Peptides against a protein of PDB entry 4GXB. Designs and how they scored, part 195

Target 1, 277 residues: chain A of PDB entry 4GXB
Amino acid sequence: VPTEEVSLEVLLSNGQKVLVNVLTSDQTEDVLEAVAAKLDLPDDLIGYFSLFLVREKEDGAFSFVRKLQEFELPYVSVTSLRSQEYKIVLRKSYWDSAYDDDVMENRVGLNLLYAQTVSDIERGWILVTKEQHRQLKSLQEKVSKKEFLRLAQTLRHYGYLRFDACVADFPEKDCPVVVSAGNSELSLQLRLPGQQLREGSFRVTRMRCWRVTSSVPLPSGSTSSPGRGRGEVRLELAFEYLMSKDRLQWVTITSPQAIMMSICLQSMVDELMVKKS

## One batch from the design tools (peptide; made by RFdiffusion4, then SolubleMPNN)

Design b2_p27_7_s1 (from b2_p27_7, 13 letters changed)
Fold by OpenDDE base, seed 5:
Parts: sequence; C-alpha cells; structure tokens
Structure b2_p27_7_s1 (fold): chain B 277 residues (1-277), chain A 27 residues (1-27)
Amino acid sequence: as target 1 above (277 residues)
Amino acid sequence: MLFPSEEELKKLEEERRQALENLRLAG
C-alpha cells in the first residue's frame, strides 16, 4: 500500500469517535500515540491502553476479534476486511485494578476508565445487583467519576472482557457458555436446562498449556449451527487444566473469538510475570 | 460502604477470588 496520509477512526469503548490523521504505513504504536495526542493523554499513560480490532454488532456492542500487534498497520488491518462493521477500539490493556490508580490520577485517564466502565456495565459485562445499579446511577448523576470507579472496582467481573456466547465441552459436550476473561482467569458461565446459573473459574496459573486450533468442518458433522456456512473455519481454544492435585483435564471452547481468548490468556500470564519480577 | 477504601477493595477482591474458586464447575 502506498504511504498516504489518511483519517483513521478509533472508537472508545462507549462508541465515541476519535479521528486521527496518520500514515497508512504507521504501525500500531504510531497510531496509539496519535490517539493519545488527540485525547491529551500523557505519554506515560499510553502503555496502559491498546488498540483492538472489533466487530460492531447491530446493537452497537463490540465483539473483540484480536489485539492489534506491534508490527501491524492498523489502517490496513481494518480496511483489508472490507466491512464497515470492523472497527478499531481503544481500551485499557491491563488486568490488575491496582493500575487504575495510576491512570485515574490524570483527568483524561479517568475519563477513559469511566467511559469504559459505564459501557461495560451497560453491556452487562460487569455484573451488578439492583441496589448496586442504583448507587452507580446516583454517582453518575453527580458526575463523581472517581467514586463511580471505586464502587465499580468492587463489582463482579470488573475489568473482565466478555465474549459472545459460544460452546464448550465442559462440563458436558456442546454446552452453551458465556466466557469472560479477567483477574487471571477464564470465567465460564452456563445455564443448563432446569438449572441455576453456574460459573466455572479457570485460573491461568492452573493451566498447564493452551492452544488455538482451526479446522474446516467436514460435511458429515451434524452440528450445523444455523448460520455457519459450509466451509467456515471453526476455531477452538483448548487448555489443559489442573482440576485437582494430580488430575489434568482438557477443556475445549469452540468460538470465533478463540484467538482473542488466547491473547487474553497470554496477556494475563505476562502481567503476572511482571508482578513476580 | 459506597466508597470502600483501598484496603476494603483489596479485601473484596480477595473474597471474590475465593468465592469464584469455590464455585468451580469441577467441584
């Protein structure tokens, strides 16, 4: 692609548009810096955020596809998909809520975290009781962003990334689940017929290994999920988990977001390694 | 409290972590 100056749209978590002038040859970090400059985000806070490729759903919700890598050209990465539903989103890229303290010290950082948190609550990524929701709304009305975030930090799945409904082979084959990544775990939420909502926690520290596989379904497989055209690539995330002291078991998640899930796992592990260091 | 202290937040996080571990499907 010839090097040209272009206007690139980057979305915040709430759908707010940030337009930046960049070169088509600018790498992910260059674009991130441009976005930071546009927002007046200090340089020392840039590292707390990343650019993500997402698919915008009809309801405006984002399905995370992957984190943009350092070597990528964001303009090319998004435009090559030839679909307007794909967007670039700025989001915080750390998992430990303790890092919020660093980001919240700056007005712009505070606003970004606030917007993200509001969006995550509205989308049901963060789980809230009726009373908690009332309290959050009251704080929102008062425009008390710091207090809002402090309360939000206590909420279930704060800081998690929620994926689209998918299928796992645990606890049963072809079990419908909602996966969320955060706090060094994968949370699998499931509701079997006639049963209460259950949540399985899979800590990354108990994963011996994981892998992403891609396969083309053979025509003979009866699991025609309605809407997957013949020949669509099936993505799976499989991880070997220490269920008990000497019991390893493979868990497989079938999801178009398997790549993003694996990125989250690696990112969580990396962050844990930094903390140990 | 609507505005938990940092210490309270850490405590809540730990309690939540423990609760999630106890809710493991493998259990």
Scores: peptide ipSAE 0.019, ipTM 0.424, DockQ to the pose 0.019
Fold by OpenDDE base, seed 1:
Structure b2_p27_7_s1 (fold): chain B 277 residues (1-277), chain A 27 residues (1-27)
Amino acid sequence: as target 1 above (277 residues)
Amino acid sequence: MLFPSEEELKKLEEERRQALENLRLAG
């Protein structure tokens, strides 16, 4: 692709648009720096954020596809998909809430975390009780961003990435589940017919290994899944989990976001390794 | 337990909340 100056749109978690002028040949870090400059985010805080490729749903919600890699050209990556549904999103890229303290010392960092957290609550990624919701609204009305974040940090699934509803083979075959990644785990929420909501926790430290598999379903006459046309790629994330002492079991999640899930797993492991060094 | 009860989850949430509050008060 010839090197040309282009205007690239990058979205915040709340849908706020950031327009940056970049070269088509600019790599992910170059674009990230341009976004940071546009927002007046200090250079020392750039590393706490990443660019993600997402698909915008009809309701305006984001389905995370993958994290943009260092060698990628964000302009080419998004435009090559030839669909306006695909967007680039800026989001925090760490898991431990302790790093919030570093980011929120800066006004711009604070605003980014606040906007992301508000959005995550509104989207139901962070789980809140009625009382917690009342407290959050009160703090939001007072525009107390620091206090809002401090309260939010105590909430269930704070800092998690929530995926679209999908299917797992645990605890039973073909179980509908909602997967969330955070706090060094995959959380699987499920509601079986006639049962209460259940949550399963799979800690990354108990995963021996994981893999992503891509397959094309054979045209079996019964298109059992209503949404997949003939020839759609099926993605699965499988991980081998230590269920008990000396008992390993494979768990398989069938999801179009299997790649993103694997990226989250690797990212959580990497962060844990940095903390141990 | 891989699938803790709702009561167990609430207990864990409260413990987490208390721990975070203690950290904030110490700083």
Scores: peptide ipSAE 0.020, ipTM 0.629, DockQ to the pose 0.016
Fold by OpenDDE base, seed 4:
Formats: C-alpha cells, structure tokens, sequence
Structure b2_p27_7_s1 (fold): chain B 277 residues (1-277), chain A 27 residues (1-27)
C-alpha cells in the first residue's frame, strides 16, 4: 500500500469516535500514540492501553477479534477486511485492577477507565446487582468518577473481557457457554437443562498449554450448526488443564474468537510473569 | 471444584470485596 496520509477512526469502549491523521504505513504503536495525543493522554500512560480489532454488532456491541500486533498497520488491517463492521477500539490492556490507580491519577486516564467501565456494565460484561446498579447510577449522577470506579472494581467480572456465546466440550460435548477472560482465568458460564447458571473457573496457572486450531468443516450432509455458512472456518481454542493432581484434561472451546481468547491467555500469563519479576 | 456452587462464588466474591476494601483503607 502506498504511504498516504489518511484519517483513521478509533473508537473508545463506549463508541466515542477519535479521529486521527496517520500514515497508511504507521504501525500499531504509531497509531496508538496518535490516539493518545488526540486524547491528551500522557505518554507514560500509553502503555496501559492497546488497540483492538473488533466487529461491531447490530446492537452496537463489540466482538473482539484480536489485539493489533506491533508490526501491524492498523489502517491496512481494518480496511483490508472490506467491511464497515470492523473497527479499531482503544481499551485498557492490563488485568490487575491495581494498575487502575496509576491511570486514574490522570484526568484523561480516569475518563477512559470510567467510559470503559460504564460501557462494560451497560453491556453486561460486569455483573451487578440491583442495589449495586442503584449505587453506580447515583455516583454517575454525582459525576464521581473515582468513586464509581472504586465501586466497580469490587464487582464481579470487573476487568474481564466477555466473549460471544460459543460452545465448549466441557463439562459435556457441545455445551453452550459464555466465556469471559480476566483475573488470570477463563470463566465459563453455562446453563445446563434444568440447572441454574453455573460458572466454571479455569485458572491460567493450571493450564499446561493451549493452542488455536482452524479447520474447514467437510460438507457433512447433516446441517449441524445453524447459521454457519458452508465453508466457514471453525476456530477452536484448546487448553490442557490440570483438573486435579496429575490429571490433565483437554478442554476445547469452539469460537470465532478463539484467537482473541488465546491472546487474552497469553496476556494474563505475561502480566503474572511481570508481577513475579 | 471446577464449577463451584453459587454460594461458594458469592463467598469468594465477598472475600475479594473485603480484600479490596482493606487495600483501599490501607492506602
């Protein structure tokens, strides 16, 4: 692609648009810096955020596709998909809420975290009780962003990334699940017939390894999965999990977001390693 | 247990909340 100056739209979690002028040849970090500059985010806080490729759903929700890699050209990455559904989103890229303290010290950082958190609550990524919702609303009305975040930090799945409904082979084959990544785990929410909603926790520290695989389903005459067109690539995340002492078991999640899930796993592991260092 | 009960989850959540509050009070 020839090097040209272009206007690139980057979205915040709440859908707010940030327009930046960049070169088509600008790499992910260059674009991130441009976004930071546009937002007046200090340079020392840039590292707390990343650019993600997402698919915007009809309801305005974001399905995270992947994190943009350092060598990528964000403009090319998003435009090559030839669909307006794909967007670039700025989001915090750490898992430990302790890092919120660093980000919240700056007005812009505070606003970014606040906007993200509000969005995550509204989208049901962060789970809230009725009472908690009332409290959060009161804090919003008072425009107490710090207090809002402090309360939010205590909520279930704060800081998690929620994926679209998918299928896992655990605890049973073809089990519908909602996967969320955060707090060094994959949370699998499932509802089996006649049962209450259950949450399974798969801690990354108990994962021996994981892999992403892609396969093209053979045209089997049986209309197995409604809605997947003929020839759609099936992505799977498989991880080998220590279920008990000396008992490893593979768990496989079938999801178009398998790549993003694997990125989250690696990111969580990386962060844990930094903390140990 | 890979799939803790709702009660266990609530307990863990409360423990987490308390821990976070303690951290905030200490700071």
Amino acid sequence: as target 1 above (277 residues)
Amino acid sequence: MLFPSEEELKKLEEERRQALENLRLAG
Scores: peptide ipSAE 0.020, ipTM 0.588, DockQ to the pose 0.016
Fold by OpenDDE base, seed 3:
Structure b2_p27_7_s1 (fold): chain B 277 residues (1-277), chain A 27 residues (1-27)
Amino acid sequence: as target 1 above (277 residues)
Amino acid sequence: MLFPSEEELKKLEEERRQALENLRLAG
């Protein structure tokens, strides 16, 4: 692709648009630096954020597709999809809330975390009680961003990435679940018929391995899940989990976001390794 | 337990909250 100067739109979690002038040949880090510069984010904080490819839903929600890799050209990656629904989003890329302290020391970092957190709460990614919601609203009205974040850090699924509703084979076959990744785990939320909402926790430290697979359903198979067109690629994330002492069991999640889930798993593992070193 | 009770989850959340508070007091 010939090198040309282009305007690239990068969104914050709340949908705020950041326009940056970049080269079509600029790699992910180059674009990230351009975004940081545009936002006046210090260089030492750039590493706490990443660029993600997302699909914007009709309701304005983001479905995370994948993290942009270092070798990618963000402009090409998003434009090659030839659909306006695909966007590039800036989001924090660490899992441990302890790193928020580093980011919050800077005004721009604080604002980014605040905007992301507000959005995550509004989208139901962070779970709040009525009382917590009242407290958060009060802090928001006071524009107390630090206090807001401190409270948010204590909330259920703070720092998690929530995926679209999908299907798992655990605890039962073809079980509808909502998967969230964070705190070194995959959280599977499910509501079985006649039961209350349940949350299962799969800690990455108990995963022996995981893999993403793709399959094309055979046209003759009547098991057309109503929402998947004939011939659409089915993505699955499977992980082998230590359920108990010396008992490994495979768990399979069927989701278009299986790749993103695997990226999250790897990212969580990587962060844990950094902490141990 | 893979699917802890709501009570267990609340306990874990409280423990997390306390841990976070302790970290803040140490900094």
Scores: peptide ipSAE 0.019, ipTM 0.615, DockQ to the pose 0.016; fails the geometry check

Design b2_p27_7_s2 (from b2_p27_7, 14 letters changed)
Fold by OpenDDE base, seed 4:
Structure b2_p27_7_s2 (fold): chain B 277 residues (1-277), chain A 27 residues (1-27)
Amino acid sequence: as target 1 above (277 residues)
Amino acid sequence: MLEPSAEERRRIEEELQRALENLKLAE
């Protein structure tokens, strides 16, 4: 792609548009810096955020595809998909809520976290009770962003990334699940027939290894899922988990977001390693 | 194991969400 100046749209979690002028040849960090400059985010806080490729669903929700890589060209990455549903989103890229303290010290950082958190709550990524919702609403009305975040930090799945519903082979084959990544775990929410909603927690520290595989399913007869095109790539995330002492078991998640899940796993592991250093 | 369609995924999410809400109401 020839090097040209272009206007690139980057979205916040709440859908707010940030337009930046960049070169088509600008790498991810260059674009991120441009976004930060546009938002007046200080340089020392840029590292707390990343750019993600997402697919905007019909309801306006974001399905995270992957994190943009360092040497990637965001303009090319998003435009090459030739679909307006794909967007670039700015989101915080750390997991430990303790880092919120650093970001919240700055007005712009505070606003970004606030907007993200509000969006995550509205989209059901952060789980709230009715009473908690009332409290949060009250704080929003008062425009008390810090207090809002402090309350939000105590909520279930705060800081988690929620994925689209998919299928796992745990606890049973072909089990529908909603996967969320955060707090150094994959949370699998599921409901078996006749049972209440349950959550399986898979801590990354108990994962021996994981892998992503892509395959093209063989033509199946009447068992083909409606709406799937011929030759659709199937992505799977498989991880070997220490279920008990000396008992390893493979768990496989079938999802178009398998790559993003693996990125989250690696990111969580990396952050844990930083904490231990 | 087959990957659910977009419609199936939506249905699953809605179902799970309803289940979650029901649990909250029961608390």
Scores: peptide ipSAE 0.028, ipTM 0.556, DockQ to the pose 0.019
Fold by OpenDDE base, seed 5:
Structure b2_p27_7_s2 (fold): chain B 277 residues (1-277), chain A 27 residues (1-27)
Amino acid sequence: as target 1 above (277 residues)
Amino acid sequence: MLEPSAEERRRIEEELQRALENLKLAE
């Protein structure tokens, strides 16, 4: 791709558009810096955010595809897909809510966290009770962003990334699940026939290993993946989990977001390693 | 574990139901 100056659209979690002038040859960090400059985000806070490739759904919700890597060219990465449904989104890229304290010290950082959190609540990524919802709405009406975030930090699945409904082989084969990543775990929400909604927690510290596989379904194979035509690539995330003492079991999640899930796992592990250091 | 609100449970159940239906259609 020839080097040209282009206007690139980057979205915030709430769908707010940030237009930046960049070169087609600008790498992810260059684009991120341009976005930060446009928002007046201080340089020392840039590292708390990342650019993500997402697919915008009909309802405006985002399905995260992957984090843009350092060597990538965001303009090329998004335009090469030849679909307007793909967008670049700015989102916080850390898991421990303790880092919110650093970001919240700055007005722009505070606004970004606030917008993201509001969006996550509205999309049902963060689980709230009726009373909590009332309290959050009250704080939102008062535009008390700091207090809003402090309350939100106590909520279930705060800071989690929720994925589209997919399929797992746990606890049963071809079980529909909603996977969320956060707090050094994968949360699998599911409801078996005749049972109540359950949540399975898989802590990354108990994962011995994980892998992503890509396969092309055979024509004779019933592709149980919703919405995938015959011949589409099937992605799976498999991890070996320590269920109990000396009992390892493989869990496999079939999802088009398997890559993003693996990125989340690695990111959570990396953050834990930094904390131990 | 904090139980999800009734509204959240409904949303999750609806999403799971859609996923289940899609699986059945693929089979």
Scores: peptide ipSAE 0.073, ipTM 0.696, DockQ to the pose 0.025
Fold by OpenDDE base, seed 1:
Structure b2_p27_7_s2 (fold): chain B 277 residues (1-277), chain A 27 residues (1-27)
Amino acid sequence: as target 1 above (277 residues)
Amino acid sequence: MLEPSAEERRRIEEELQRALENLKLAE
């Protein structure tokens, strides 16, 4: 792709559009810096955010595809897909809420966290009780962003990334689940017929290994997923988990977002390692 | 394992969302 100046749209979590002028040859960090500059985000806070490739659903919700790599060209990465459904999104890229304190010290950082958190609550990524919802609404009406975030930090699945419904082989084969990543875990939420909603927690520290596999389903009447196009690649995330002492068990999640899940796992592990160093 | 279709995924999400909402109301 020839080097030229282009206008690139980057979205915030709430769908706010940030237009930046960049070169087609600009790498992910260059684009991130351009976005930061446009938002007046200080340079020392840039590292707390990342650019993600997402697919915008019909209802406006985002399905995270992957994190953009350092040496990628965001303009090329998004335009090469030749679909307006794909967007680039800016989101915080750390997991420990303790880092919020650093970001919240800056007005722009505070606004970004606030907007993201509001969006995550509205999307149901962060779980709230009726009373908590009332409290959050009150704080939102008062535009008390810091207090809003402090309350939000105490909520279930704060800071988690929620994925589209998919299938796992846990606790039963072909079990529908909603996976969320955060707090150094994968949370699997499910409701079996006639049962209440339940959650399985898989801590990354108890994962011995994980892998992503891609395969092309064989044409068969029994295995053809309704609505899946011919030749669509199936992605699976499998991890070996220490269920109990000396008991390892493989858990497999079948999802188009398997790559993103693996990125989250690695990111959570990396953050834990940084904290220990 | 069969990956759910887009429609199936939507149904699951809606069902689980309703369950979550009910849980929220019960708390």
Scores: peptide ipSAE 0.027, ipTM 0.547, DockQ to the pose 0.020; fails the geometry check
Fold by OpenDDE base, seed 2:
Structure b2_p27_7_s2 (fold): chain B 277 residues (1-277), chain A 27 residues (1-27)
Amino acid sequence: as target 1 above (277 residues)
Amino acid sequence: MLEPSAEERRRIEEELQRALENLKLAE
């Protein structure tokens, strides 16, 4: 792609559009810096955020595809997909809420975290009780962003990334699940017939390994879900988990977001390693 | 395992979301 100056749209978690003028040859960090500059985010806070490729659903919700890599060209990455449903999103890129303290000290950082958190609550990514919702709404009406975030930090799945519903072989084969990544775990929410909603927690520290596989289902195979086009790539995330002492079990998640899930796993592991250092 | 279609995924999400909401209200 020839080097040209272009206007690139980057979305915040709440769908707010940030237009930046960049070169088609600008790498992810260059674009991120441009976005930061546009938002007046200080340079020392840029590292707390990343750019993600997402697919915007009909309802406006984002399905995260992957994190943009450092040597990637965001303009090319998004435009090459030839679909307007794909967007670039700015989101915080750490898991430990302790890092919120650093970001919240800055007005722009605070606003970004606040907007993201509000959006995550509205989308049901962060789970709230009725009373908590009332409290959050009150704080939102008062525009008490710091207090809002402090309360939000205590909520279930705060800081988690929620994925689209998919299928896992846990606890049973072909079990519909909603996967969320955060707090150094994968949370699998599911409801089996005749049972209550339950959650399976898989801590990354108990994962021996994980892998992503890509396959093309055979047309004649019963493996194609109704409505799925022939030849659609099937992605799976499989991880080997220490269920109990000396008992390892493989868990496999079938999802178009398997790559993103693996990125989250690696990111969580990396952050844990940093904390130990 | 079969990957659900987009429509199936939406149905699952809605179902689970309703379940979650019910739990929230029950708390």
Scores: peptide ipSAE 0.027, ipTM 0.549, DockQ to the pose 0.020

Design b2_p27_7_s3 (from b2_p27_7, 12 letters changed)
Fold by OpenDDE base, seed 5:
Structure b2_p27_7_s3 (fold): chain B 277 residues (1-277), chain A 27 residues (1-27)
Amino acid sequence: as target 1 above (277 residues)
Amino acid sequence: MLFPSEEELERIQKELEEALRNLELAL
């Protein structure tokens, strides 16, 4: 792609558009810096955020595809998909809510976290009780963003990334699940026939290993999932988990977001390693 | 961006549950 100046649209979690002038040859960090400059985000806070490739759904919700890597050219990465559904989104890229303290010290950082948190609540990524909802609404009406975030930090699945509904082989084969990543775990929400909604927690510290596999379904595979055209690539995330003392078991998640899940796992592990250091 | 009402939160929860059911039916 020839080097040209272009206007690139980057979305915040709430769908707010940030237009930046960049070169087609600008790498991810260059674009991130441009976005930060446009928002007046201080340089020392840039590292708390990342650019993500997402698919915008009809309802405006985002399906996260992957984090843009350092070597990528965001303009090329998004435009090469030849679909207007794909967007670049700015989101916080850390997991420990303790880092919110650093970001919240700045007005722009505070606003970004606030917007993200509100969006996550609206999308049902963060679980809220009626009483908590009342409290959050009151704080929102008072425009107390800091207090809003402090309360939000105590909520279930705060800071998690929720994926689209998918399938796992746990606890049973072909079990429909909703996976969320956060707090050094994969949370699997599932409802078996005749049962209540349940949540399983898979802590990354108990994962011995994980892998992503890509396969082309054979024509004979009766996986009549309506809408998967013949020949679509099937992605799976498999991890070996320590279920109990000396008992390892493989868990496999079948999802088009398997890559993003693996990125989350690696990111959570990396953050834990930094804390131990 | 308006904070969702209690009714909207309930709707979101129902949609999540429905999505899970739909996956089950599609299998």
Scores: peptide ipSAE 0.018, ipTM 0.542, DockQ to the pose 0.019
Fold by OpenDDE base, seed 3:
Structure b2_p27_7_s3 (fold): chain B 277 residues (1-277), chain A 27 residues (1-27)
Amino acid sequence: as target 1 above (277 residues)
Amino acid sequence: MLFPSEEELERIQKELEEALRNLELAL
């Protein structure tokens, strides 16, 4: 691709548009730096954020496809898809809420976290009780972003990335689930027939390994995942989990976001390793 | 950005449950 100056749109979690002038040859970090500069985010805080490729759904919600890798050219990555539904989104890229303290020290960082958090609550990624809702609303009305975030940090699934509804083979075959990644776990929310909504937790520290596989179902006799046509590529995330002492069990999640899930797993593991060092 | 109302939050929770049900039916 010839090197040309282009205008690239990067979205915040709330859909706010940030336009940056970059080269088509600029790599992910270059674009991230450009976005940071446009937002007046300090250089030392850039590392707390990443660029993600997402698909904007009809309702305006984002389905995360993957994190843009360092070697990628964001402009090419998004434009090559030839669909306006694909966007580049800036989001925080760490999991431990303790790192919020570093980011919140800066006004721009604070605003980014606040906007993301509000958006995540609005989209139901972060779960709130009625009482928590009242408290958050009060804090928002007072324009107390720091206090808002402090309260939000205590909320269920704060800092999690929520995926689109998909299918798992746990606890039962072809079980519909909503997967969320965060706090060094995959959370599987599910409702079995006749049961209330429940959550299963799979801690990454108990995962022996994981893999992503791609397959094309045969037209005849194959169970089609919801939303997938016959013959469409099927992505699966499988992980081997230590259920109990000396008991390993494979869990398989079938999802178009299997790649993103694996990226989250790796990212969580990487962060844990950093904390240990 | 406006904080969602309690009603909206309840809607989101219902949508989550519905999504799970719909997915089950689609299998």
Scores: peptide ipSAE 0.016, ipTM 0.558, DockQ to the pose 0.020
Fold by OpenDDE base, seed 2:
Structure b2_p27_7_s3 (fold): chain B 277 residues (1-277), chain A 27 residues (1-27)
Amino acid sequence: as target 1 above (277 residues)
Amino acid sequence: MLFPSEEELERIQKELEEALRNLELAL
C-alpha cells in the first residue's frame, strides 16, 4: 500500500470516535501514539492501553477479534477486511487492577478507565447487584469517577473481557457457554438443561498448555451450528488443565474468538511473569 | 454516559441466559 496520509477512526470502549491523522504505513505503536496525543494521554501511560480489532454487532456491542500486533499497519488491517463492521478499539491492556492506580492519577487515564468501566457494566461484562447498582449510580451522579472505579474494582468480572456465546466440551460435549477472560482465568458461564446458571473457573496457572486450531467443517457433519454457513472456518481453543492432583484434562472451546481468547491467555501469563520478576 | 437502570441490568442478565438457551436450541 502506498504511503499516504489518511484519517483513521479509533473507537473507545463506549463507542466514542477518535479521529487521527496517520500514515497508511504507520505501525500499531505509531497509531496508538497518535490516539494518545489526540486524547492528551501522557506518554508514560500509553503502555497501559492497546489497539484491538473488533467487529461491531448490530446492537453496537463489540466482538473482539484480536489485539493488533506491533508489526501491523492498523489502517491496512481494518480496511483490508472490506467491511464497515470492523473497527479499531482502544482499551486498557492489563489485567491486574493494581495498575489502575497508575492510570487513575492522570485525568485522561481516569476518564478512559471510567468510560470503559461504565461501558462494561452497561454491556453486562461486569456483574452488579441491586445494591451495587444503587451505589454506582450515586457515584456517577456525583461525578466521582475515582470512587466509582474503586467500587467497580470489587465487582464480579471487573477487568474481564467477555466473549460471544459459544460452545465448549466442558462439562459436557457441545455445552453452550459464555467465556470471559480476566483475573488470570477463563470463566465459563453455562446452563445445562434443567440446571441453574453456573460458572466454571479455569486459572491460567493451572493450564499446562493451550492451542488454537482452525478447521473447515465437512458438509456431511450434522453438527454445523445452524448459524454458520457451510464452509465457514471453525476455530477452537483447547487447553490442558490440571483438574486435580496429577489429573490433566483437555477442555476445548469452539468459538470464532478463539484467537482472541488465546491472546488473552498469553497476555495474562505474561503479566503474571512480570509480577514475579 | 448514563448508568443503566435496574431494569436494564435485569435485561442484560436475561439476555445472557437467553443467549445460552438459544445456543442450546441451536445444538
Scores: peptide ipSAE 0.016, ipTM 0.559, DockQ to the pose 0.019
Fold by OpenDDE base, seed 1:
Structure b2_p27_7_s3 (fold): chain B 277 residues (1-277), chain A 27 residues (1-27)
Amino acid sequence: as target 1 above (277 residues)
Amino acid sequence: MLFPSEEELERIQKELEEALRNLELAL
């Protein structure tokens, strides 16, 4: 692609649009810096955020596809897909809420975290009780962003990334599940017919290994998922988990977001390693 | 058991989210 100046749209978690002028040859970090500059985010806070490729659903919700890599060209990455559904989103890229303290010290950082948190609550990624909802609304009305975030940090699945409903082989084969990544775990939530809501917690520290596989479904007439076009790639995330002492078990998640899930796993592991060094 | 369609998965997600909300509201 020839090097030229272009206008690139980057979205915040709440859908706010940030337009930046960049070169088509600018790498992910260059674009991130441009976005930061546009928002007046200090340079020392840039590292707390990343750019993600997402697919915008019909209802405006985002399905996270992957994190943009350092050597990618964001303009090319998004435009090459030739679909307006694909967007670039800015989101915080750390898991430990302790890092919020660093980001919240700056007005722009505070606003970004606040907007993201409000969006995550509205989307149901963060769960709230009736009383918590009342408290959050009160704080929102008072425009008390810091207090809002402090309360939000105590909420269930704060800081998690929630994926679209998918299928796992746990606890049963072909079980519909909702997966969320955060707090150094994968949370699998499910409700089997006639049963109560269940949650499985898989801590990354108990994962021996994980892998992503891609396959093309065989044109067997009966098993073609009505929603997948002929020849669509099927992605799976499989991890080997220490269920109990000396008992390893493979768990497999079938999802178009398997790559993103693996990125989350690696990111959580990396963060844990940084904390230990 | 056949894998659910995308539409079915979306339905399941919505139902699950509703169930989760109801659970949280009951706490």
Scores: peptide ipSAE 0.018, ipTM 0.489, DockQ to the pose 0.019

